# Peptides against a protein of PDB entry 8BZL, part 46

Target 1, 228 residues: chain A of PDB entry 8BZL
Amino acid sequence: SYDRAITVFSPDGHLFQVEYAQEAVKKGSTAVGVRGRDIVVLGVEKKSVAKLQDERTVRKICALDDNVCMAFAGLTADARIVINRARVECQSHRLTVEDPVTVEYITRYIASLKQRYTQSNGRRPFGISALIVGFDFDGTPRLYQTDPSGTYHAWKANAIGRGAKSVREFLEKNYTDEAIETDDLTIKLVIKALLEVVQSGGKNIELAVMRRDQSLKILNPEEIEKYV
Target 2, 242 residues: chain B of PDB entry 8BZL
Amino acid sequence: SRRYDSRTTIFSPEGRLYQVEYAMEAIGHAGTCLGILANDGVLLAAERRNIHKLLDEVFFSEKIYKLNEDMACSVAGITSDANVLTNELRLIAQRYLLQYQEPIPCEQLVTALCDIKQAYTQFGGKRPFGVSLLYIGWDKHYGFQLYQSDPSGNYGGWKATCIGNNSAAAVSMLKQDYKEGEMTLKSALALAIKVLNKTMDVSKLSAEKVEIATLTRENGKTVIRVLKQKEVEQLIKKHEEE

## One batch from the design tools (peptide; made by RFdiffusion4, then SolubleMPNN)

Design b1_p10_8_s4 (from b1_p10_8, 5 letters changed)
Fold by OpenDDE base, seed 2:
Formats: sequence, C-alpha cells, structure tokens
Structure b1_p10_8_s4 (fold): chain B 228 residues (1-228), chain C 242 residues (1-242), chain A 10 residues (1-10)
Amino acid sequence: as target 1 above (228 residues)
Amino acid sequence: as target 2 above (242 residues)
Amino acid sequence: SLRVPGTDAR
C-alpha cells in the first residue's frame, strides 16, 4: 500500500526517504546566503521562467516576518507549507511574547516541523532546504540553514541546490572580513558566488538584501548589474 | 523480511524489534562519544567530525549539551532527533524544578526521556529515535553518575562506556584500563584521550577534533566545564609522551 | 559511503 509513506530505517541505518528528499533539494535551483557585518544577503538562480509564467508566482525568496526572510531549494509546494507555518508562528510570537522572533527561534521551529515529518505516519519528509536570514532584536545579523532531516546550523555563508558545491567552494575561498567590510562588498560577494554557476550574468540572478532596522529589499536587474 | 522493515516497530517472529536495531545501526556510524566516572568527577569526550570553515558559531560543544546546572549529555546519531530529545530533557528538568523547587535527580531525568523513547517504539505510526545518549550528572542521592540510553528506551548506569563509531572496541579498552576505586578525574581524562586516539580513524589526534567536558563539585556546587582547545592539546601531548 | 542524513557519519 503506497498510502503509508513511512520514513523507516533501512537495515544499514539509513532513512531513505530523507536521502531522497535531499536529492530533490539538489535538483532545485541554487540559493546562496551571506552574512555581512550589518547586512544579510540572499541570492537565487532565476530559472528561465517560461515566457507565459507570471514571474510573481515564482518567488524563491520570501519574507517570514519584517526581520526574517527565507530562500529555499527543492519542492516549491513543500516550501509553501513551511513558509505559511513559519509566518503564522512569527505572528503568534509577536502577539504572545510582544517581541519579534529571533532568527534562531524561527529556524528551530522550521527544523522541528521538518523533523516531525520524518517521524510521523503517513507523511513524507519535506523536499526542501532553506536559508533563513535576518536580524535579531539586538541588531545582530544571522544566517541559518535547514535540510529535509530537520537539522539546522548557523553560517557565515552557505549555499543550497544544484550548484551549491561550487558556490560553497567559492565562498570558502573568498569569504573574509575584508570581503564583507561594507554592504556593497557583501552584495558583490554574493553575486560573484552565484556567477560561478549561473549562466548569462546578472539577469538570471534574484537578490534580496536586509540591512539593520530595514525591511527586505529585492534588487531589480538594473541594480544587480551595477555590482557586476 | 522486508515486511518488518517497512512497518511500524513490530516484533519479528524471533522477538526482535528490527526498527530499533536499525536505529542502533545508524548510531554506529556517528562520531564516538565516551563517558568516564571518577571519584572526584565525571567526564564526556566526543569526536568532532564536521569542522566547516563557514560555520558562524564554533560551538565549542557540538555534541555535548548542558541540560541543567547539575547535568550534561552527549549524543550519537541523527542530529535532528538529538535536538528534539535534548530540548525535551531541558524541559523536563525545568518543569521538575518548578514543581519541587529542587533539581531533578539524575536517574529520574534519564528515565523520563527513556519513557518517551520507548513510546516511539510501541505506538503506531512512529519510528524510533536514531539517537543514543550519555548522561553525566551529580545529585545528592548518588553523587557523580554516568548513564547510557539507546533507541529502545533502555538505560543503565556505568563507570565507563562508549557510544557511536567503534564503541565496542572502546568499551573493551575501557574495561582493560579502568581501575575501580582509583580513578581520578585526571586519570579519566588521560584514559579518554588514550581510547579516542585508538578508536578514531585518524593518524593523529588533534584538539580540534575532540570535545571534552568535565563535571565536578566545587564549594558545594556543580561545575560543568568544557575544556579549552589548549587544555585538550596538553592532554594529547602528554599521551604522546607516554 | 553515503552519509546518513542528519548524522555526523562520514
């Protein structure tokens, strides 16, 4: 019976459904996140949107709250579920605690949600990894990554999706205190990192920036070209 | 048979819980964690496998978690499962403190989590947690204590034990070198380094790949301390000179 | 050797 999508252990101790979900993530478009000194930047590879698709519907970068945004790689439908749950939690937290969520808090919430779907009957894992960026109320920039297993870590910089390996290798070499000394340099770092895997330059990149005490800004293609 | 592998944790004809066994197999692939009980303290030593340059917080303790002022644990297995269980341990400990206005006894905290683990092996639609834990603690009832728990919900008190990769070999080494009644924290630290050096598939043990925490009593208070890298380096150096 | 997802397994 296919009805029981049950994530169970294999004889050798593997959770195959989680591994397969990770494969789904690897097929996703590349996303990169970088934490600067007073800025967080997300960059995503633009898939060639079919000429007839409304570009508004294929947003790979979404706000979770005023101080938190997320990029993802993997199944778009799964991402919608996670995003909606996270948004509700952010609002609930503001109502009950009278403060916005910390980036770590909402990451942990998302991670816990993903973990539950690896342990619940009749549920498959989420086929999604996420980069979650934002500012804590004390003004500290944060970057977290989650995977289908529900594991999460804090990062200075990271990448997910099909080109993640190459982008990470670039970031490991080029992420320095000097490279993130200014907001502009941080943005340039993200663009350069994505250009390792994105063809046809800045036109195929979506960038979002969040500065301290500012809302999420999505850069237009013209703004991106200024950094190239 | 594949039939028992794909369903909720049920008994095989031979009386085995295959999903629990498979969860334990997953733990066998995790980094090595050691616990050693001494007369004047208890320690955890864990292998650190994933050092990523881009990690923001060099969490001095990736595998060792403080549970409360009197207890800490180390984890081997699935990280996401471990995070859920360690959070639950902290919640249980806090609820007890609020209710009774005293710290939870070590064994009671371990038992409470083991009941949760057991439930995940018995109730339909759930898989076992792919996690084993080592617990270190102090309480007024039994003093310094070391416990181990597995995915089945079983637990036991130990003088010295190991979970994760090469745990069987580590336990054998501990049995040979552990001196009952004569174990000081200093000697326990030396023993931990000795065992890790042999169990880790690394040619040279480095301080960056080892996490050590000690639990001691000072002036009637429990002190949980994660050793600094320099201190671990000194322990490794001392071992190499032996 | 496929790493066990979510583990520190090599």
Scores: peptide ipSAE 0.011, ipTM 0.527, DockQ to the pose 0.034
Fold by OpenDDE base, seed 4:
Structure b1_p10_8_s4 (fold): chain B 228 residues (1-228), chain C 242 residues (1-242), chain A 10 residues (1-10)
Amino acid sequence: as target 1 above (228 residues)
Amino acid sequence: as target 2 above (242 residues)
Amino acid sequence: SLRVPGTDAR
């Protein structure tokens, strides 16, 4: 059966395992990324933290380096593997090239990693899409998306996961130069976008911001509510 | 090439990893294990299914394993898989200790094993481990901790949780009775007995069928103690009187 | 389009 073969094209030219991995992503919690003028913002839908679960262990936004952070949708365990490899590469790059990675570089690395897992019979695709944001050394904010196939593209704004379609539609309508004129407005845009799919307001949103020449900041629920 | 594809955990058309789900199903039939985090300690309680009637006193824990001086775990699922994973945990912990001259942080040990579990769900020629684990530990970073991991390589920290048979019901009871910020080890032990009494498929809870371990701090040292049968009997008796 | 123009991986 072509649908069970990891590395075999269907007669119609489909890689079913990659497509099915994309379906896994669609079941994931929604993540949103927006590139502002001097800020990048990631927001993630917090699935109702099970009562008695430690919130510390439910982070969906992580730093890859001081200048790059990532959100993902899909299989958490798969994401951890990708994140770890990306972190190692970021550090290696700093050591060997003596500069931090560009956001494009690390995205391409992740994309290449994912692609390799689509071409080997000994591996299944990663069941994750990622939003990768950060700043290049020249201070340019960047947003990239990668999917299970290993494709990647640069975006002004994008969303992945369960509510991605609705969020993207919102962003397509509302992403304007005016809407991202300030850092605060950019943050508000992300929150508003997530609220299209998140029912319980600011309490169910994880939000991270990275400003130019600043480290990643994860906003607490109280800080998020100030923007709602 | 095709042989490896057939032996690799693959996505369904709906994006599900059925082999992982089936492994989790197998765990659902295993003996119940629960963990409870308290202010002054953390505990594991596990159902003992293998009662050696010929043994006068069962001094060994079948389901609770000491990993190092600061951590222990309980397992639910395939015994052979559990043995492999618990051994690996010990090895990881020892290698870390040797390398850094300090105990491995609890979450790092959990993560290391979870990465192994994940690999067995992604690479060809491997099947998922049919095991879930509860981890209890103490470290200088986060103090007392409780973690749960499953065949997917996913893990999370918990105040209280349960794996194995009737775990869903147990978790529901824990949610109802767990008092955040007010949980003492004593109250946690009582809660553990209460939950096990309701979730174990036994007519009457007996000390022979329950293993309990506590992890506490005494004089700046971690103490992992498996409760004696008499202590468990007292806990059961107290519960029956309430 | 939310896509950054000209960033298509050639």
Scores: peptide ipSAE 0.104, ipTM 0.724, DockQ to the pose 0.698; fails the geometry check
Fold by OpenDDE base, seed 1:
Structure b1_p10_8_s4 (fold): chain B 228 residues (1-228), chain C 242 residues (1-242), chain A 10 residues (1-10)
Amino acid sequence: as target 1 above (228 residues)
Amino acid sequence: as target 2 above (242 residues)
Amino acid sequence: SLRVPGTDAR
């Protein structure tokens, strides 16, 4: 039956559909995540919001729970499915375990979901990578990345999407203990990293900050400009 | 390789879903649909292509569908696919109403359908829907709203947008002429006629070839009205005099 | 390395 999306191994052991899904991610808008001492920061390149588009509906940073946020690169519709599943799991966990999820737990859940879609003959891989940030119940800031394969790792800082290579190179050079010594410095680091690939400064950046014991805050353009 | 062009739900080596792109291309050849958000209402304007004198049922609207008391949509693309999706929208809205005893929020209805569209791009054995939709609605959360969705399952909110034939040109015109914060329904109607006149491949815009629906609030109720042909004629005439 | 030690798949 030729009609099934089949993720199969190539003779040389590659899963081409997974690799191609990763290429879809590389075409996505750039997202960056940085873990500070007591802060996690997500930054995303705003695609030139069409002048007539409602900015509310173009958000690339979303809350999964009160203590966890996610940014993604790749297929937006795919991301919505993952986000919805993750949100349900976060709520389910609260109901069943009576505690919020750890960032690792929800990352693993998302990773497992993605992995299943790479192994099912009736489904294609998700065309998204995600940066998942938040705080564990013990107050530890966490940053994880997932890719279309379902692989996940913990990071101090990372980037995904079209400008990820340049942003990563910047972060590798500039991520130091001194650079993240304060919340403000951490925010500045994210902005500077994004500015490596984003043109026209703060107007084209969406920035979300989560501090310890605080809710997700999306910075307005004016607030972002203060850090430029 | 051409192999990736024919298979649904398969990524190309470049990370593209060609069947979704081809569906979007097909929609680009469909009749033009416009949506414009105003301060006091929202409207849909659609090209009417099939005026057959032998049609027994005078369809008041070929491309504009009432979804519930607070929402309507217009469609561009494959008619059969559109019928399935519009029916699904109505079912989703009705199920929500029955379950929660209140109308479904506009964005939630749009999202629900978009998840279905997305599924047809990810699950094997099915092709993407060859349909884009414009949604107009009112809810207590955000007031008047305009949304656009495509075969990929992506959607967005808009102040003004266009799908179908010459949509890019229409959007450019809307960007130039749309006055943010100052758009009345009257001005929106005039703008719709202006844009349709330029984007429709017709020498002269006629009321027979244009469907317009407005969504307003009167006495705390949503009113969805399809403009009568005479009203559309008046709008066209006014535009020609400008 | 921006990776957190111990999180690399062996």
Scores: peptide ipSAE 0.043, ipTM 0.692, DockQ to the pose 0.624

Design b1_p10_8_s4 (from b1_p10_8, 5 letters changed)
Fold by OpenDDE base, seed 3:
Structure b1_p10_8_s4 (fold): chain B 228 residues (1-228), chain C 242 residues (1-242), chain A 10 residues (1-10)
Amino acid sequence: as target 1 above (228 residues)
Amino acid sequence: as target 2 above (242 residues)
Amino acid sequence: SLRVPGTDAR
């Protein structure tokens, strides 16, 4: 019966719907995350915003809470659902535990949500990977990645989406303690990493930075050009 | 490939949701709907395809629906699906009003429906809605607004956009003629007529085949008005004289 | 490795 979204194991033990969801992610715009010493930076490839489109409504970087933000690759509508649930959880946690979530906590929540959608016969997997960055209440910067399967890991730097391989290769070569010694250097690293896959320079990059005890700041194009 | 074409809410090996894509294809065959944001208002213009002389119910608007006092929408796609979604929009708006004693912000209403649309692309036993919508509205947060949503549950804000038949061509024309920051409602109406005249598969544009609604602010209140046929005729006439 | 050591999913 084709009436049900069924995520089942193949004879060889693969969850094809999860793998196919990962293919959807690979078609998404590139996102990169880097953890610095006292900064976390998210960068995303801007799809050419249609001339008549309101840029306000085309955001790939979203705040989950004051101390956590997320970039994603894959299905935008799916991402909205995940973001909304994560935001609710962040607020709920503040109310119940009287502290903001740790970046790991909210990542685990998102991961668990994704995993549940891989196990229900009435649901398909989320077609998104996410880079989740922020600061724990102790001031520690964190970067996590999660994928459609519900797996998650902590990273120093990572990338997702169509250009992820090239960006990761760049980061593997260039991520050093010296490269993240300052906030500005960390930002430059992200920009350089994105420029490996993004054409036409800084105009096609969206960049968000979160510093310790500061709110998420989305850099304007002029600010980005200063780092190029 | 056929297996993924028939199954609802599953990914293809390439990571595609074919049912969503097919729903979008269905919308491409629907009547043209335009939305244009102006400095002093926002408008919807829609093609009337079903002019049945025998329809007893003078549907004041076949394709444009008032959602609340501050918002309206136009629909391209499956009529039955459109009716369900427009009803849902009205319910969401009313529930919000009852709960918060203020009208729902425009984007929040759009996102609420988009979440429903998304759900129909993710949960088993459901098919995507074969409907795209244009939303016009006013709220105290962002003023006049124009949104577009599709079967996937994606949405975006626009200065001007088009859905339905020949939408790509219409969008191209809008990009050429839309003057950012200088668009008055009057100029927007003229632009709407211009674009419809070129994109509608009709030999001659007539007022009977076009529905236009405007949303303005008068004395601190939102006014949603469907243009009378005579008003549309005048707009068409003006266009023909240019 | 860009992976944070010791962060294997618990």
Scores: peptide ipSAE 0.039, ipTM 0.693, DockQ to the pose 0.746; fails the geometry check

## One batch from the design tools (peptide; made by RFdiffusion4, then SolubleMPNN)

Design b1_p11_1_s1 (from b1_p11_1, 5 letters changed)
Fold by OpenDDE base, seed 2:
Structure b1_p11_1_s1 (fold): chain B 228 residues (1-228), chain C 242 residues (1-242), chain A 11 residues (1-11)
Amino acid sequence: as target 1 above (228 residues)
Amino acid sequence: as target 2 above (242 residues)
Amino acid sequence: RRQEIADSLYE
């Protein structure tokens, strides 16, 4: 039988497939995003790469455009679909509007895509949450989060995935103006936050940094260790 | 609980896609396929289970498919699903060639198929493909490459890997014996035979039960060659002498 | 094995 209605309301008004998709997100490794004064930082827990696996093909942080990057938690294959759609939109926007997307714009685009998959016949929700960071053309750093429902919000700092609760609690306590006063301090904050849930220190952390008017930089393990 | 088992594109309360998991489980019962990346080439080795004396046509390769001049794949799982996917791979590769007047990069071909697989896990009325694939190829960007994809639409690049029956054991053996940076195609072939000998559910490894293909570069051209039965016999014999 | 399969789907 062709199940046309996958995401439907329960008698008590719940969209169970959306809620269950949120559970799928919790199965993903932890990702953290922090907005500094003139920097945005994404940190992710590295999943142990199998010994014979090519590391090039394992990425949890990706660029959507020159001014926007994204980390996700949840179903890897779902994430690839969202990333590809977002990249296309970023390029399309540059072509048609002659300006790069704002971080809010691309976040809203992704959110709308997700929302449609909660209401479309014969489609299940995306099993991913995303942290989207970048700079608007005016130089303002931004951090947004999306979830499987298609909701999105702007954040100073946030976390998604398995350890998100613990990381958020840490950030709520430690995110201050002093803690993000410099780029280095902001990076340190992200590392410290991740270390709440990541074992074995800096070796299991991947960090991406975007500074104003600079390209995305993925820190190597040696660079990360300097902050630990 | 049964509801989540029967529907193809729904999350369980725990956020699991059971039909995808079940498809992957089914592949575990299929014949073993190995892939090994070497410095000077890449190979696929696959178990041939259905050797019937009454088969009219000696298919040179039951499980290894040439995709284009620069890529081949091996399949584990449902044969009919495999045929559909391999055909799609060929079509994608050909369309790319026509559009860009150059061969499709290996990873792009893999990703294109993976997006299709993913769609079958998200769109209603469809079941996941019951197939995992190993891809071997060469392109100007990354040289020799080995990839694995599964029913979820997930994929990865590998130095060596295995799908199908006893894949976990095979991977463990590969981890032990694979020497990074020192792997020649010759040594890779020997390793493939060694691993298959231990992981295949056969009393004695024979050339009739094993298909091997190699991908090399000669004079700036990719050469995909399926080993002849006699060549495989020699490899097996050499292994037995060691 | 089932758990390994399940875990492999998520990143």
Scores: peptide ipSAE 0.342, ipTM 0.713, DockQ to the pose 0.783
Fold by OpenDDE base, seed 3:
Structure b1_p11_1_s1 (fold): chain B 228 residues (1-228), chain C 242 residues (1-242), chain A 11 residues (1-11)
Amino acid sequence: as target 1 above (228 residues)
Amino acid sequence: as target 2 above (242 residues)
Amino acid sequence: RRQEIADSLYE
């Protein structure tokens, strides 16, 4: 029998499984996104990789397309499913519309996917939130967040995961036009924001940078230390 | 709390998937499986628990399965679930080969199965597979590879790892003795025996209780070989002499 | 061990 409880409203109008999925997100490590003037930056707290584990297989930041990347917090396996679907959609869009997706479009697609999993009997919600960043074809930098409920919004800066509250508070205080005046300052802002919750400095931070008309670049630890 | 224990694909109030956690716990009681990546090959070593005298000596690998010409896996957990998943792996590999006229890359095969595992944690009326797998393989992209997957659909690449009974202790031993960049298949085999000898709940390690498979490259072809009992005996003997 | 298992599911 299908677990009918997955898509049932509480008497108070709550979707408990969606709320619980949001709790799953909070168990994830912190991710932060910042939109600069001509740059978008994703920063994530690195989970300690086991000594014998291949680092290549541990990714919290991924490319969805050449112009879009995503960081997530929550269930790793769920994230993989969402990422794969998003990638397929990005390619499909290129084939059908002959243009890359806008950041808003792919965010909306992901959000719609998540929403369906909140309403379909026999499916639990995805236990992930995502920060989606990139550039539209016109060169406009974009940052979006999506939650397990399928809601999404555009942001100047935001954070998800365990330390999201502290990071958001920092960003609310420190995100100014001056703070994002240059690419380097924008990167520095992300690092400073993550350092509010990440222990042991730059060694536990992964940063991804996308500049206008450039591909996603993941910074190495040495590059990160230059900003600290 | 019990309400969330009984349903297979629901979040707890704390955002936990209890059935997945329980499946992983169950695997901790299964027979030990080891994987070790070397410079010149990769190996799987698995504990044989069911030695029944009436079993036809055609010792088909109880725990090690050939998936295709370039990949094999070992399983820890529920045998019936393992059979389903290993069959699925073979089907995925064959479908890929048919479609693309090339062998499926190792990681793609692993991820394909992991997506299935994940689905069994998300779709109602399904339960998580009570199985963890170690995968060994070779492809032209990354060469020799070792992967681990669990009931959640999560996976990772490893230089060396262990699943099943006493896996934590085994991993600790592997961390101590594994020499990155200097690991030969010969040394890996010796390490496997060493770790199994310490982690298996047996008074004396015997060749009958251990299954070992190696994956190597010879003349541009992948060779998957299950070691003969005599070969395993020699490895054990060598270990006892050290 | 149980907590380690639980934590391993999330990134």
Scores: peptide ipSAE 0.438, ipTM 0.811, DockQ to the pose 0.783
Fold by OpenDDE base, seed 1:
Structure b1_p11_1_s1 (fold): chain B 228 residues (1-228), chain C 242 residues (1-242), chain A 11 residues (1-11)
Amino acid sequence: as target 1 above (228 residues)
Amino acid sequence: as target 2 above (242 residues)
Amino acid sequence: RRQEIADSLYE
């Protein structure tokens, strides 16, 4: 019987498994998201890929739909489950509502999924946080974050993972209207933010850019170096 | 810390899943399995530990399983868990074939099983599978492929990798000797023997203790072949002469 | 080795 109630309240009102899942997120490599005027940018710390490992199979940034992408920090296997569920929902929404999801909608869906795993008997919380970026159909750029509890908020800029604190501190100081005035400046801001925690410069950074009415673009290392 | 060690799906205060870690540790004591990707094929090499003279069924391949016409796998860990997972792989592959009238892509089969593995780390009343798998396959999308999966439900594609006993040492050796773009199946076989000879806890490598399977393409068809004992003996002999 | 295993679970 005890094995079924994984997430329960402590006497002081805490959900320990949710808190511990948040600690799992901190073990993940750093991800950062920034909303510009007409651009959204995700940057991630590239974990050292083993020499003989296929780089194609190591992805921290993924598309959920044509207008939405996500970066995560935490348990890799958990992330795959969430991503797959989100992708299915995006397609389902297109079929039933005849429009792409809003970034808020898919974030709320993911958040609700996570929340259910904090309340369902016999299930542990997901050990991931996610940065979800994209464009609504009206062309508005959006950035959302969700955590293992199922809580989500909209952000101008945010970070998750091991170096998130340092990156957030940097963003709090440097995120201004002037700093995001152009697409290039916005990209530069993300790179500078990641460089606070990433060693060896552009070789260890992966960047994804989504501009208004454009598809997701993953920058190659040479393109990243131009901003360093 | 001990309170979190006994429950299969509980995070530790540090955000760790101890039962998954312990399952992976247990696999480190299992027989060695190697996978090597070549330009013209892919191979699996596995240690055969259970050689009992009284066994009635001489299975030519104890640790290497054919999944479908285009894929095979090797397993390190608990045999009973391996049997369950390999059967599930076969079922998934057949269901896909029936539904879409084409073979399942290699990575999709791997991910389907990995989702099952992950579920056993998240749903209560279940323990992680004590098994890591190496997958070899061919599909029209990516050609020859090698994958590794572990009890967490994580997986990755590899040029060469090892699971089981002394896997770290084997991987180190593979990193040193694997030449990207120049690896033929013949060279891969030689490399497999070299690595097994150094990583297996045996005084002398013998063909009786090694299973090798190759996956190649011939006339537009995938061919999965388990090497005969004589062929393995020749590979070992050649290595000893070098 | 145990730490390496633990680290491999997270991305």
Scores: peptide ipSAE 0.431, ipTM 0.809, DockQ to the pose 0.789

Design b1_p11_1_s1 (from b1_p11_1, 5 letters changed)
Fold by OpenDDE base, seed 5:
Structure b1_p11_1_s1 (fold): chain B 228 residues (1-228), chain C 242 residues (1-242), chain A 11 residues (1-11)
Amino acid sequence: as target 1 above (228 residues)
Amino acid sequence: as target 2 above (242 residues)
Amino acid sequence: RRQEIADSLYE
């Protein structure tokens, strides 16, 4: 059966392993990205950390470089591979081009990597989607999404994971120029979007903020509660 | 022949990796391994199932492996797979030492192996390793550490955890009795015995069926010690008297 | 138990 093979075309033109990898993404907790005027915000649903687990070892949001960060949904181990490859590329770019990567560049790199794993013999697709946010060297905030297929697009706002549909619907209704007029409003928009799918309010949300010419900041629970 | 070489762990229609799940299921039937982090050390406790009188070499430690001067691990799952992974851990650690002239950080060693595990879930001609590991170690970055990894390539740091048979019950007991910030190695040892006594499929816990290793710091050096049978007996006796 | 295992692979 084609669904039990490596990534090959079905008679009707489907790549089932890619489609199934997309289903794997849906098993991940929800992540949201929003591009503001001078800010990019990532929000994620916190998975319940086991009481005896070290929280530092559980991260759904990670920095790829000083100007780029990423949230993912799907297979954790797959994500680690992609993150590491992306980080190496970011550093390589700095060395060879003498400039940080653009958000589009690193997204394209990740997308290309994913695409390769949909076509290479003896490899399965990555079971992850990613929201990639950051600032280009010109100070422009960017948000990109990439899927297991290797496709990528620029977004004003988007979501991935189990609650992505509901969150996207919310964002489609509520993302306006007025809603992102300030940094605080942008953050509030992300929180409100996540609250569509996250139970028990701000305690189950992790937020990362990157402002223009600033490093990635993970908000603490107290800071999040100020917006809730 | 070519069909087998090109096959990899694949997604189900629901996005599941069944071979990884099955590997984890297999580990659930393996002997119990516990790890407990204390303020002054970290320990591994493992069930010894292979007690054959005719074994020529009394393996001082069947399930606990020293990886380097600062780290040890315990394994649950397929023995042959475990041997491969433990050897790889040692090699990774030595290569790092050679390259950087310093010991590999604990988490970095764990991550390196986890990347290998992940690869065996993604690349053709490979099956997942049927092994979970507990790692204990010390480094200058985080001090005493305890990690757990599984066939998927996932890992996490823990204050206390369990893998293998009856792991869920063990974890529950650990959650109940583990006191954060107040855990001494002595208390951790007692807790390990308590949990093993309840989770092992034996009528009576005996020292011959339990392996315990401790990792401590003495005079600025890491000391990894496997407890002698007599010491384990004393721990069991103390537990029975309480 | 199987569902727990399955869920543990994703975040």
Scores: peptide ipSAE 0.329, ipTM 0.711, DockQ to the pose 0.818

